# Designs tried in a protein design run: peptides against a protein of PDB entry 5JNO. Part 18

Target 1, 112 residues: chain A of PDB entry 5JNO
Amino acid sequence: MVAKFQPPPEYQLTAAELKQIVDQSLSGGDLACRLLVQLFPELFSDVDFSRGCSACGFAAKRKLESLHLQLIRNYVEVYYPSVKDTAVWQAECLPQLNDFFSRFWAQREMED

## One batch from the design tools (peptide; made by RFdiffusion4, then SolubleMPNN)

Design b1_p11_7_s2 (from b1_p11_7, 4 letters changed)
Fold by OpenDDE base, seed 3:
Structure b1_p11_7_s2 (fold): chain B 112 residues (1-112), chain A 11 residues (1-11)
Amino acid sequence: as target 1 above (112 residues)
Amino acid sequence: MTLEELRVELA
């Protein structure tokens, strides 16, 4: 048996915080996208900022990793238990996450 | 709080 997932402290949400996000969400997929922005703002870091800091060599991550998706899914499951089903997760949440993330950076590239 | 506690509180 595998121990149940527990979010790291830096990604821990209170019940009030999660409820606030849920109340603003229209679906499980929408909730997933809102959680993405809330939990991982570093994935949306300004390109100009990263480029401007040559001294530290910081480069923001711009890809969704398995850990990001695992954490998001676990929070989505709190309110949408149906996403425990992998087929539901892949149909309702993953496409929206990928599209949202891709569109974000595509728009940034277009505005440069 | 744990995910389980979150589920209980938000139910």
Scores: peptide ipSAE 0.453, ipTM 0.900, DockQ to the pose 0.043
Fold by OpenDDE base, seed 4:
Structure b1_p11_7_s2 (fold): chain B 112 residues (1-112), chain A 11 residues (1-11)
Amino acid sequence: as target 1 above (112 residues)
Amino acid sequence: MTLEELRVELA
């Protein structure tokens, strides 16, 4: 049997937490971007190394991985069921996520 | 709490 997706404990949101983010969101795409910031602050760190590990030597990657996108989509789906449709997800949410993330780092590069 | 339970609670 295929197991249903469940967030890892470190990325599990309560109803109150998710509602708070939704209340600040203007659309599914906007909600996706807000979830990106709230769930994965390590992706926006100016430090080269991953959050919480200065000893392992692992460098933080500036890219959105499958787990990031999967988690965001599932939470967005709670309030915007239309993103269950892959075409809607790819048209409404993915471009906004990618643009938001890329603009963030592009702006940082210009400041240095 | 599952995602489905979240949807039910928030809906």
Scores: peptide ipSAE 0.448, ipTM 0.899, DockQ to the pose 0.042
Fold by OpenDDE base, seed 1:
Formats: sequence, structure tokens, C-alpha cells
Structure b1_p11_7_s2 (fold): chain B 112 residues (1-112), chain A 11 residues (1-11)
Amino acid sequence: as target 1 above (112 residues)
Amino acid sequence: MTLEELRVELA
């Protein structure tokens, strides 16, 4: 058996925090997008900010990684147990996440 | 708290 996934401390939500996000959400896909923004604000930071770190030289990657998606899915699953099914996750949440993330950066590029 | 505890608390 695989070990149960545990979020890193920096991405741990309390019940109250998750409830607040859920109350603002209209669907599982919408919840996923809101979790994306709340949990990973670094994915939406300006390039200048990310590349401006002279100390570490780290540039934030504008991509959704497996860990991001896994964590979001686990939180969505709390209120939408159906996303345990990969087919449901891929139909209801993943497209919305990808569209939202892509649209965000596409819009930012157009505003330059 | 764990994800399991979170699920239980929010159930």
C-alpha cells in the first residue's frame, strides 16, 4: 500500500481555511482554481520578482507540477469525493485548472 | 493536522 499523502507544512490548511474557500466556490473545478491561487501564489508572481533574486538566482517556473495537482486534488476531494476517480478529476477539475492558469499568463503577456 | 483529520472534521 502507498503511504497517505501529507501536505508540507507551508501548504497545510485548517478546517476553517478550507471551509472558507469552499464557501466561495461554485463547483469542484472552481474550488480547484481557488486552491491553486491560495496555496501557490508564487506561481502567479511577476517574472521580474522571480528572476530578481540575486542571492539564489531562482526563477519561479510557470508550470503546474505533479505535487501542485496532487495537493489540490486532495483538498478538493474533501468536499467532492468523486474526484477520487481519475476520470472525474480529469473531466471536472484538470481542464479548469489548466485553462485558468494558461489564461492568467496569456493575459499578463498581452498586458505588457 | 492530517488530511484525514481534516476530512473528518469537515464531514
Scores: peptide ipSAE 0.451, ipTM 0.900, DockQ to the pose 0.042
Fold by OpenDDE base, seed 2:
Structure b1_p11_7_s2 (fold): chain B 112 residues (1-112), chain A 11 residues (1-11)
Amino acid sequence: as target 1 above (112 residues)
Amino acid sequence: MTLEELRVELA
């Protein structure tokens, strides 16, 4: 039988938590960005807080990796089922995530 | 809770 994706414990959201984020979101792309911030605050820090985490298998880098995108996509899909379509994900969410993340660090560089 | 369960609960 096909194995179902299960978020690592560190990135497991309750229904209430996810709903709270959704309620603040204006779109699927916006939801994706909010999930990025909520799930992976370490990607926005100068300090590697996940260095010692071997359970999640995450190697902290200032880039969006497949696991990050997979988790975000799966949570977005809860309220925006259309993102199950790869074309929709790549058009509506992925560019928003990339732009948000890249702009964050670009702005950080200019402000420091 | 699985993602599927989340989808069902929040649907």
Scores: peptide ipSAE 0.456, ipTM 0.900, DockQ to the pose 0.043

Design b1_p11_7_s3 (from b1_p11_7, 4 letters changed)
Fold by OpenDDE base, seed 1:
Structure b1_p11_7_s3 (fold): chain B 112 residues (1-112), chain A 11 residues (1-11)
Amino acid sequence: as target 1 above (112 residues)
Amino acid sequence: MSLEELQVELA
């Protein structure tokens, strides 16, 4: 028996907040990308916080982790229940998330 | 962890 996923408090969206994001979304994949930006802005930061705080050893991570994806999927399922099927999630949402995230950092590298 | 590895983990 697998325990039901419960988001950390900092990533708990209200119904109104989620509705606002959904209203701006064109598809499940688009919704997933918007959730990525809204929930995890730290993944899009090029700021090295460790330089300002050497004692805490904080380093910004620029990779998607299972927890990020699981959280996004849980919210997407509210309005696109078909993504409960792993095959649908892998076909409709994961590629778009990967492309969006990869393109973002590729563009930033070209600006350097 | 690669995207493929994440997909396997979520499957």
Scores: peptide ipSAE 0.050, ipTM 0.751, DockQ to the pose 0.034
Fold by OpenDDE base, seed 2:
Order: sequence, then structure tokens, then C-alpha cells
Structure b1_p11_7_s3 (fold): chain B 112 residues (1-112), chain A 11 residues (1-11)
Amino acid sequence: as target 1 above (112 residues)
Amino acid sequence: MSLEELQVELA
């Protein structure tokens, strides 16, 4: 028996919240990108939250890690169960996540 | 992080 992954409280979405994001999404990959922004806004900020957040002391990094991707995938699977297949996840969602995230920071670099 | 790196991390 394998235990189900439980997101930390700060990354727990209600059914209504998830539905709202889904309603704005055009595909599983698009949903993944929207979840990325909603769940992990710290990845899109120049602010180091380790100093400002007395509650958690977490230092944000501008990189996607396994936990981020796992959380996103868990929510995407609710409405796009096909992403349970790793091949589908890698073909449909990961490229979009990578492109979105990389382009975001590339564009910011050009603006600075 | 490149797509390849993401895929490797998840593998």
C-alpha cells in the first residue's frame, strides 16, 4: 500500500479554488502553468522571503524542483487524468512549464 | 533549468 501525497497546508487548494483555475485553463499544460503561478508565486519574485517571512524563514529559489512539479501534477490529474501517464506529463505539461518559467525570467532579464 | 533537467529530476 502506497501512501497518498499530501500537500503542505500552504499549497492546499479547495475544490472551488481548483475549479476556478480550471475554468480559466485551456489544456492540461495551461492548467499546470496557472497552478505554478498560483501555488508558487515566490518563484516569480526577486524578493528573498527568508528575511521577510518570520513565520517560515523559507528562502525562495528561481528554480522548479521536484516538489513543485509533484504538487502541480497532483492537481492537474484531477481534471486531466491522462497526466497520470508519465509520458503524457512529460509531453504535455513539462515542456509548457519549462517554457513558461524560462521565458518569464528571460524576459525579466531583458527588461532590467 | 532545461526541460531535460526537469525530466531527469522527475525520473
Scores: peptide ipSAE 0.047, ipTM 0.748, DockQ to the pose 0.037
Fold by OpenDDE base, seed 5:
Structure b1_p11_7_s3 (fold): chain B 112 residues (1-112), chain A 11 residues (1-11)
Amino acid sequence: as target 1 above (112 residues)
Amino acid sequence: MSLEELQVELA
């Protein structure tokens, strides 16, 4: 028996919170993008950590990691069980997540 | 990150 994935406390949504997001969503892919913004606002932050750390010059790379995708998929599955199929997840959600995230930062780069 | 990279990361 595979243990059910339990999100960290900071990424635990109540039924009411999730419902609020779902009510605004038009599809599984749209829901995925909304969850991305709601769960991980730090991925969209303009904070330049290199300015904060002169010693190391560290700048956080903005990327989607496996944990981010797993958490989003777990919540999407609640209302769109079809994404349990990997092919559906890859066709409906991943392209939209990638496009949204990549275009966001591409646009921000041009503004700079 | 490209779509292909996302798919690889998820797999």
Scores: peptide ipSAE 0.053, ipTM 0.759, DockQ to the pose 0.039
Fold by OpenDDE base, seed 4:
Formats: sequence, C-alpha cells, structure tokens
Structure b1_p11_7_s3 (fold): chain B 112 residues (1-112), chain A 11 residues (1-11)
Amino acid sequence: as target 1 above (112 residues)
Amino acid sequence: MSLEELQVELA
C-alpha cells in the first residue's frame, strides 16, 4: 500500500483555515487555485529562491512541482472526495491550476 | 518537468 501523504509543517492548514478557503470556493478546481495561492505564495513572488546567489545568475524557475500538486490535492479531497479519482483530478483541477498559474505569470511578464 | 509530465507521474 502507498503511505498516506503527510504535509510538511510549513504547509499544514488547520481545519478552520481550510474551511475559510472552502467557503469562498465555487468548485474543486477553484479551491485548488485558492490553495495554490495560500500554500505557496513564493510561487507568485518576484523574489528568487536563489537570493543567496545573486552572483551566479541562476534564476529559479517558477513551476508547479509534484509536491505542490500532492498537497493541494490532499486538501481538495477533504471537501471534494471525487478528486481521489485520478481522472477527475486531472480533468477538473490540474487544467485550472495550470491556467491560473500560467496566466498570472504571463500577465506579470507583460507588465514588466 | 512539464505539467503534462507531472500529470503522468501522479496518475
């Protein structure tokens, strides 16, 4: 069996915090996007991960990783159990996450 | 890794 995914402490939401986000969500996909912003504000910041290495010129790529998606999915499942089905998760949440994330950075690039 | 690759990995 696969061990249950346990979020790191820095990404642990209380029941009250999660409920507050859910109350503002219109769907599982919408909830996923709100969780993305809430859990990972660093993905929406111009501050580079490599702040400590300004000299190397390495720019951290802002991308959604498997850990991000797993965390979001686990929280979405609490109120939208249907996303436990991988097909539903891939059809309802992943495209919306990608669209939201891509649009955000596309807009930022256009404004700069 | 692209999002499509992530989708496959999570499937």
Scores: peptide ipSAE 0.049, ipTM 0.749, DockQ to the pose 0.034

Design b1_p11_7_s4 (from b1_p11_7, 4 letters changed)
Fold by OpenDDE base, seed 3:
Structure b1_p11_7_s4 (fold): chain B 112 residues (1-112), chain A 11 residues (1-11)
Amino acid sequence: as target 1 above (112 residues)
Amino acid sequence: MTLEELKVELA
């Protein structure tokens, strides 16, 4: 049997918090994007480590990882059980998440 | 609360 997933404490939402996000969401995909912003603000941070270290040229990698997606999917599933189906998740949520995330950084790049 | 409890409460 598969072990049940449990969010780390830093990514644990209360029922009230999740409901609040859901009430502002228009769809499962929209909910997914809102969860992305609320759960992982660090992925949208302006912190530029390369500016602090010109010698090494280190740049923080900003990408959606499997753990991020797993957490989001689990919360979305509470109100949209259909995302248990991988095909539904890939059609309704993943494209919107990727588009939202990529657009965010594309816009930031143009503004600089 | 656990994810399971969350699902039950919000179901």
Scores: peptide ipSAE 0.311, ipTM 0.866, DockQ to the pose 0.042
Fold by OpenDDE base, seed 4:
Structure b1_p11_7_s4 (fold): chain B 112 residues (1-112), chain A 11 residues (1-11)
Amino acid sequence: as target 1 above (112 residues)
Amino acid sequence: MTLEELKVELA
């Protein structure tokens, strides 16, 4: 038996918080991008993930990891149940997430 | 609140 995924406490949204994001969203893909920004602001910061560890020298890469994607998908599924289908998730949400994230950092690099 | 409970509440 595999336990169902549950968000870590730091990424747990209340019903009111999720509804607020949904109300601003135009689609499942748009909702996914808004969740990305709100849940993981650290992915959009110039501050290294090694914050608090100046000695380890590990440079965290700015990428969407499986945990990020899984959590976003689960929240999107609340209002867009169709994303339970992997094909729908891959067609409607993943490309938009990747494009949004990549475009953000590409733009930031050009402005430096 | 679990994700399942959240789904039920917002369904």
Scores: peptide ipSAE 0.317, ipTM 0.868, DockQ to the pose 0.042
Fold by OpenDDE base, seed 1:
Structure b1_p11_7_s4 (fold): chain B 112 residues (1-112), chain A 11 residues (1-11)
Amino acid sequence: as target 1 above (112 residues)
Amino acid sequence: MTLEELKVELA
């Protein structure tokens, strides 16, 4: 059987931390984007993390993976239960996340 | 804290 998803310790938020992010958010989609930045700052870094670990062959990825999205959705669901519905998640949150993330890197590429 | 516990606390 499949165990219920649980955030890794490094991505576990307290109630106070999550509430702070929610208080700054204007919508479920906005909350999702804020969670993306807060939980996964490494996705927005130019730093080559593989440089620090040649032995493990770690490659920094600049893409949103299923685990990222799943974790974000779980937190968004706390305040916006409607995202339990996949259709709502795909309409309200995923486009916001993708647009925000893609625009970030597109803008970085245009700089210089 | 589990996700379920978090939901309960924030409910």
Scores: peptide ipSAE 0.325, ipTM 0.868, DockQ to the pose 0.042
Fold by OpenDDE base, seed 5:
Structure b1_p11_7_s4 (fold): chain B 112 residues (1-112), chain A 11 residues (1-11)
Amino acid sequence: as target 1 above (112 residues)
Amino acid sequence: MTLEELKVELA
């Protein structure tokens, strides 16, 4: 039995918050990107992740993980039920998410 | 609010 996905408290959106993001979105893919920014600002932060452990020098990699994508997909699904279909998700949202995320960091690196 | 509750509210 697979449990229903439930967002962690830090990534829980209210109806009003989600509606606001949706109202700003032009498509499912655009919504996905906006959700990415709103839900996971830490993925776009210049904060030194290595501060958590000076001894091991661990630095968190800026990478979209399955949990990030799963959560975004679930929120997108509220207004775009078609993304329940993996093929639709992979065609309409994933490429835009990856492109947006990669372009963001590519631009940041160029600006340094 | 659960995700399911959110879906219901926004439906």
Scores: peptide ipSAE 0.319, ipTM 0.866, DockQ to the pose 0.043

Design b1_p11_8_s1 (from b1_p11_8, 9 letters changed)
Fold by OpenDDE base, seed 3:
Structure b1_p11_8_s1 (fold): chain B 112 residues (1-112), chain A 11 residues (1-11)
Amino acid sequence: as target 1 above (112 residues)
Amino acid sequence: MFDLELFEKLK
């Protein structure tokens, strides 16, 4: 039996907070993008991610990692249960997340 | 609380 996923405290949303975001969302994909901004503002920071970690030498990537996506999906499922189906998640949410995130950084790179 | 202004800027 796999334990129910519990987000880290820093990524815990109350029911009221989640509802507020949902009420402003146009779709499951839109909700996913809103959650991305709300939960992970650091992914949109002006920090040079190519600098990497001085301690471990690991270069940080401007990408959506598995944990980011899993956390977002868990919240989206609350109001859009259909995304429990991986095919629905991949069709309705992932493309919008990727497009939103990629467009942001593409635009920033062009502005530099 | 969701920052709508920030989201709209990023959209």
Scores: peptide ipSAE 0.121, ipTM 0.797, DockQ to the pose 0.878
Fold by OpenDDE base, seed 5:
Structure b1_p11_8_s1 (fold): chain B 112 residues (1-112), chain A 11 residues (1-11)
Amino acid sequence: as target 1 above (112 residues)
Amino acid sequence: MFDLELFEKLK
């Protein structure tokens, strides 16, 4: 038996909080992107406060890891149960998450 | 509360 995944406290959303985000979302993929920004603002920061160097501006590599994706998927499933199907998750949410995240950093690189 | 403003800036 695999225990049901539980978010760490810092990533725990109440039903009301999640509903607020859902109400602003246009789709499961859009919801996923909104959750990405809300749950993991550190992924959109120029510096890593934990491992980065304040003097040189060094930041850890910016990547969407399995933990990020799993947390997002868990919340998306509440209102879009179809994403429990891996094929649906990979077709409807993962591409949007990847595109959103990749475009963000691509744009930042061009601004310098 | 969802930071809608932040999200809109990042789109």
Scores: peptide ipSAE 0.262, ipTM 0.877, DockQ to the pose 0.871
Fold by OpenDDE base, seed 1:
Structure b1_p11_8_s1 (fold): chain B 112 residues (1-112), chain A 11 residues (1-11)
Amino acid sequence: as target 1 above (112 residues)
Amino acid sequence: MFDLELFEKLK
């Protein structure tokens, strides 16, 4: 039997919290971007604040690392089970995440 | 609670 993924406490969402985000989402890719903001606000700030898990990419605050993407994907799968297929994840969600994140930092760098 | 305002600003 396949064990269900259990996120670290700092990245745990209740069913109600997840449903709230889903209700505002237009697609799996949009949901992924909303989850990115919800779960990892530190990735959009110059401020370094304490994290309970150093393995969650605290050192690279301007990069989307594998753990960030894995956590997001696991939540997206709840309402968009098709993203369990890696090809679907890479086509529908991953590009939107990367574009969303890259646009943010590109804009900030231009303002400096 | 999801920070919708932040999301909209970042989008």
Scores: peptide ipSAE 0.176, ipTM 0.842, DockQ to the pose 0.832
Fold by OpenDDE base, seed 4:
Structure b1_p11_8_s1 (fold): chain B 112 residues (1-112), chain A 11 residues (1-11)
Amino acid sequence: as target 1 above (112 residues)
Amino acid sequence: MFDLELFEKLK
């Protein structure tokens, strides 16, 4: 039995919020990228979450993790049901997400 | 509300 996935409160979008993003999206992959920015702005910041702690040695990982991808997929499938198929998700959304995310950090590295 | 400005900036 597969339980219905419920996002944590900090990643909950209202129907109106989701529709706003969808209305501006050109495709499922584009929607996925927009959701990435909206849901996880921390992945695009230079903020060190261990700031102020010299003993922690913690470095925030700037990678798309399973939870990020699952949350995005759950919202994308509302308007693009085909992404429920893993093959479609992997072909249409994941490459665009990875490209978008990788390009961002590649550009930031060049600006440092 | 969706941060369109941020999204466009990140493209």
Scores: peptide ipSAE 0.163, ipTM 0.828, DockQ to the pose 0.891

Design b1_p11_8_s2 (from b1_p11_8, 10 letters changed)
Fold by OpenDDE base, seed 4:
Structure b1_p11_8_s2 (fold): chain B 112 residues (1-112), chain A 11 residues (1-11)
Amino acid sequence: as target 1 above (112 residues)
Amino acid sequence: MFNLELFEQLK
C-alpha cells in the first residue's frame, strides 16, 4: 500500500496558487518547469549555502533530486492525471525539466 | 504568487 504523499510545509501550494500557475501553463511539461521555479528557487541561485561557514566542506549539488521531482509530479497530477503513469511522466515531463534546468546552468557557465 | 518574472528570465 502506498501512502498519500504530503509535501513539507515550505512546498505547500494552495489551490488558488496552483491554479494560477496552471492557467499560465501550456502543457504538463511546461507546468512542471514552472513548478520547479516556484517551489525550488534555490536551485537557480548562485548562492553557496556554505559560504558563511569556513569549516564546512558542503557544496550544494545542482541536481534535480527525487524529492524535487516527486513534489512537482504530485502537483502536475492534479491537472494532468496521465502523469500518474510513470511512462508518461518520463516522456512528457522529465525531459522538459531536465532540459530547462540544464540549459539554465549551461548558460551560467558561459557567463562566468 | 508565481514568480513569472524569474521563469521568463530562465527561458
Scores: peptide ipSAE 0.231, ipTM 0.865, DockQ to the pose 0.886
Fold by OpenDDE base, seed 2:
Structure b1_p11_8_s2 (fold): chain B 112 residues (1-112), chain A 11 residues (1-11)
Amino acid sequence: as target 1 above (112 residues)
Amino acid sequence: MFNLELFEQLK
């Protein structure tokens, strides 16, 4: 059996923290977007800063990378087990994540 | 705590 993925300390949410976000979420896709903001606020800023994550390395600014998505998916699966199915993840969560993220930067581009 | 304010601003 494959060992469970263990998030780096910077991205480790307690059960209480996750529950709080879940309670505010309307759906798995909404939860995913909230987790995106919670876990990776640096993706929504123009300021470059480094996190002490030995596992993440340098992430592309303004880009959702596979590691970001995997971390989010792992937490979403806790309350929405159906996203373990890749088809469900791609249909219910990824489009919302991408729309949320791309819309943000598109709006910022227009404001600047 | 989840940053609800930030999330709402990003919508």
Scores: peptide ipSAE 0.223, ipTM 0.862, DockQ to the pose 0.899
Fold by OpenDDE base, seed 1:
Structure b1_p11_8_s2 (fold): chain B 112 residues (1-112), chain A 11 residues (1-11)
Amino acid sequence: as target 1 above (112 residues)
Amino acid sequence: MFNLELFEQLK
């Protein structure tokens, strides 16, 4: 039997919390972007929320790492099971995540 | 609760 993924405590969402985000989402890709903001606010701030975590370090603030994407994908799969297919994930969600994140930092860098 | 305002600002 395949074991269900258990996220670290700092990235756990209850069913009610996830449902709230899903209800506001227009698509799997949109849901992914909303989860990105919800789970990893430190990626959009100069403040380190999880000091000592390699995934939350200053150098990682401007990159979506594999762990971030994996956690987001696992939640998206709950309501959009088609993203279990890697091809679907790469076509429907990953580009939207990258564009959303890149646009944010591009805008900030232009304002400096 | 989901920070909708932040999301909309970042979008």
Scores: peptide ipSAE 0.222, ipTM 0.861, DockQ to the pose 0.852
Fold by OpenDDE base, seed 3:
Structure b1_p11_8_s2 (fold): chain B 112 residues (1-112), chain A 11 residues (1-11)
Amino acid sequence: as target 1 above (112 residues)
Amino acid sequence: MFNLELFEQLK
């Protein structure tokens, strides 16, 4: 038996907080993008992520990692249960997340 | 509370 996924405390949203975001969302994909900004504002910071970790030498990339996507999906599922289907998640949410995130950094790179 | 302003700026 696999234990129910529990978000880390820093990414825990109350039902009221989630509902507030949902009420402002136009779709599951839109909700996903709003959750991305709300949960992971650090992904949109002006920090040079290419600098990497001085301690381990691992270069951080400006990308949506599996943990980010899983956390977002878990919240989206609350109001859009259909995204429990991986095909629906990949068709309705992932493209919008990727486009939103990629567009942000593409614009920033052009402005530099 | 959701930061709507930030989201709209990033959209």
Scores: peptide ipSAE 0.235, ipTM 0.867, DockQ to the pose 0.870

Design b1_p11_8_s3 (from b1_p11_8, 10 letters changed)
Fold by OpenDDE base, seed 2:
Structure b1_p11_8_s3 (fold): chain B 112 residues (1-112), chain A 11 residues (1-11)
Amino acid sequence: as target 1 above (112 residues)
Amino acid sequence: MFDLERFEELK
């Protein structure tokens, strides 16, 4: 038995919170996108959070990093175990995450 | 809580 992943406190979801998101999701890829929005709102903001709290250290970024993807994947695996397979993760979730995230920022650029 | 409305706007 492998030890369960324990996310950092900032990214902890209760079972009830996760289930709520899952209930709204149509697929693993859809769930991944919903988790992206839920877990990392700073990635969808122009606000520099570090200016308000130096201890928090969060800054808005327009790119998905390994930690973001790993955290999302760990939650998705709870209800879609197939994403434990890297090939499935790369085929079903990563493209949707990247498209969703890219479209968000592309849309924001057009609104200016 | 997840903002469903905003999410759907981006789909």
Scores: peptide ipSAE 0.241, ipTM 0.846, DockQ to the pose 0.673
Fold by OpenDDE base, seed 5:
Structure b1_p11_8_s3 (fold): chain B 112 residues (1-112), chain A 11 residues (1-11)
Amino acid sequence: as target 1 above (112 residues)
Amino acid sequence: MFDLERFEELK
């Protein structure tokens, strides 16, 4: 039997928390970006969070890994089931996630 | 909790 994907406890949003984010979202892509910030704030920090927790190497600094994207997609699918289609996910959500993330770090590089 | 103000600054 194939095991169902389960996020680590620290990345499990309640229905109320998810609804709050959805209420602020204008689209599936917008929701994805909001989830990125909410779930993985460590990806926007110069601090190596993974070093502080030997047991938690979930977050890779300055990289969006498959596990991050999978978790975000799972939550987006709750309200935007069309992203179950990989083509829709790649057209509507991934470009916005990558653009949002790259803009953040590009701005940081310019400030140095 | 999600910080909307911070998010808008990052966009």
Scores: peptide ipSAE 0.231, ipTM 0.844, DockQ to the pose 0.748
Fold by OpenDDE base, seed 3:
Structure b1_p11_8_s3 (fold): chain B 112 residues (1-112), chain A 11 residues (1-11)
Amino acid sequence: as target 1 above (112 residues)
Amino acid sequence: MFDLERFEELK
């Protein structure tokens, strides 16, 4: 039996916080995108760590990782249980998440 | 489809 996934403390949402986001959401996919912004503001940061760290010169990758996606899916499932079906998740949420995230950074790149 | 512009306005 696989243990239930537990979000890291910094990515925990209360029922009230989640409901607030849901109330603003038009769909499961929209909810997923809103959760992305709310849970992981660091993924949308303009901070270039490579400029600030002479020791590592590491630039954070602008990509969604499995942890991000799993956390979002877990919360989306609360109000849209159909996304428990992987096919539904892949059809309704993942494309919107990836599109939103990609478009965000594409827009930022054009403005730089 | 997600409307990025709309989302930014709502943010």
Scores: peptide ipSAE 0.294, ipTM 0.878, DockQ to the pose 0.127
Fold by OpenDDE base, seed 4:
Structure b1_p11_8_s3 (fold): chain B 112 residues (1-112), chain A 11 residues (1-11)
Amino acid sequence: as target 1 above (112 residues)
Amino acid sequence: MFDLERFEELK
């Protein structure tokens, strides 16, 4: 048996907080995107972690990682149980997440 | 907390 996924404490939402986001959501994919911006605002900030370190050249990749996606999926499935099916998750939520995230940064690149 | 209104304008 697989143990139940526990989100890190910094990404824990109360039932009330999650319900508020759900009430604003139009679909599972929309909920996923709202959770993305709510849980991971750092992915939408132009923070340069290499600022102050000229030697390391570290630049955080602007990408959605497995932990981000897993955490979002776990919250989405509370109200949209169908996303427990990987095929549904990949068809309904992942494209919307990737499109929204990509569009956000594409827009920012044009504004800079 | 991230501004969800900003999300809507980018959507």
Scores: peptide ipSAE 0.251, ipTM 0.849, DockQ to the pose 0.578

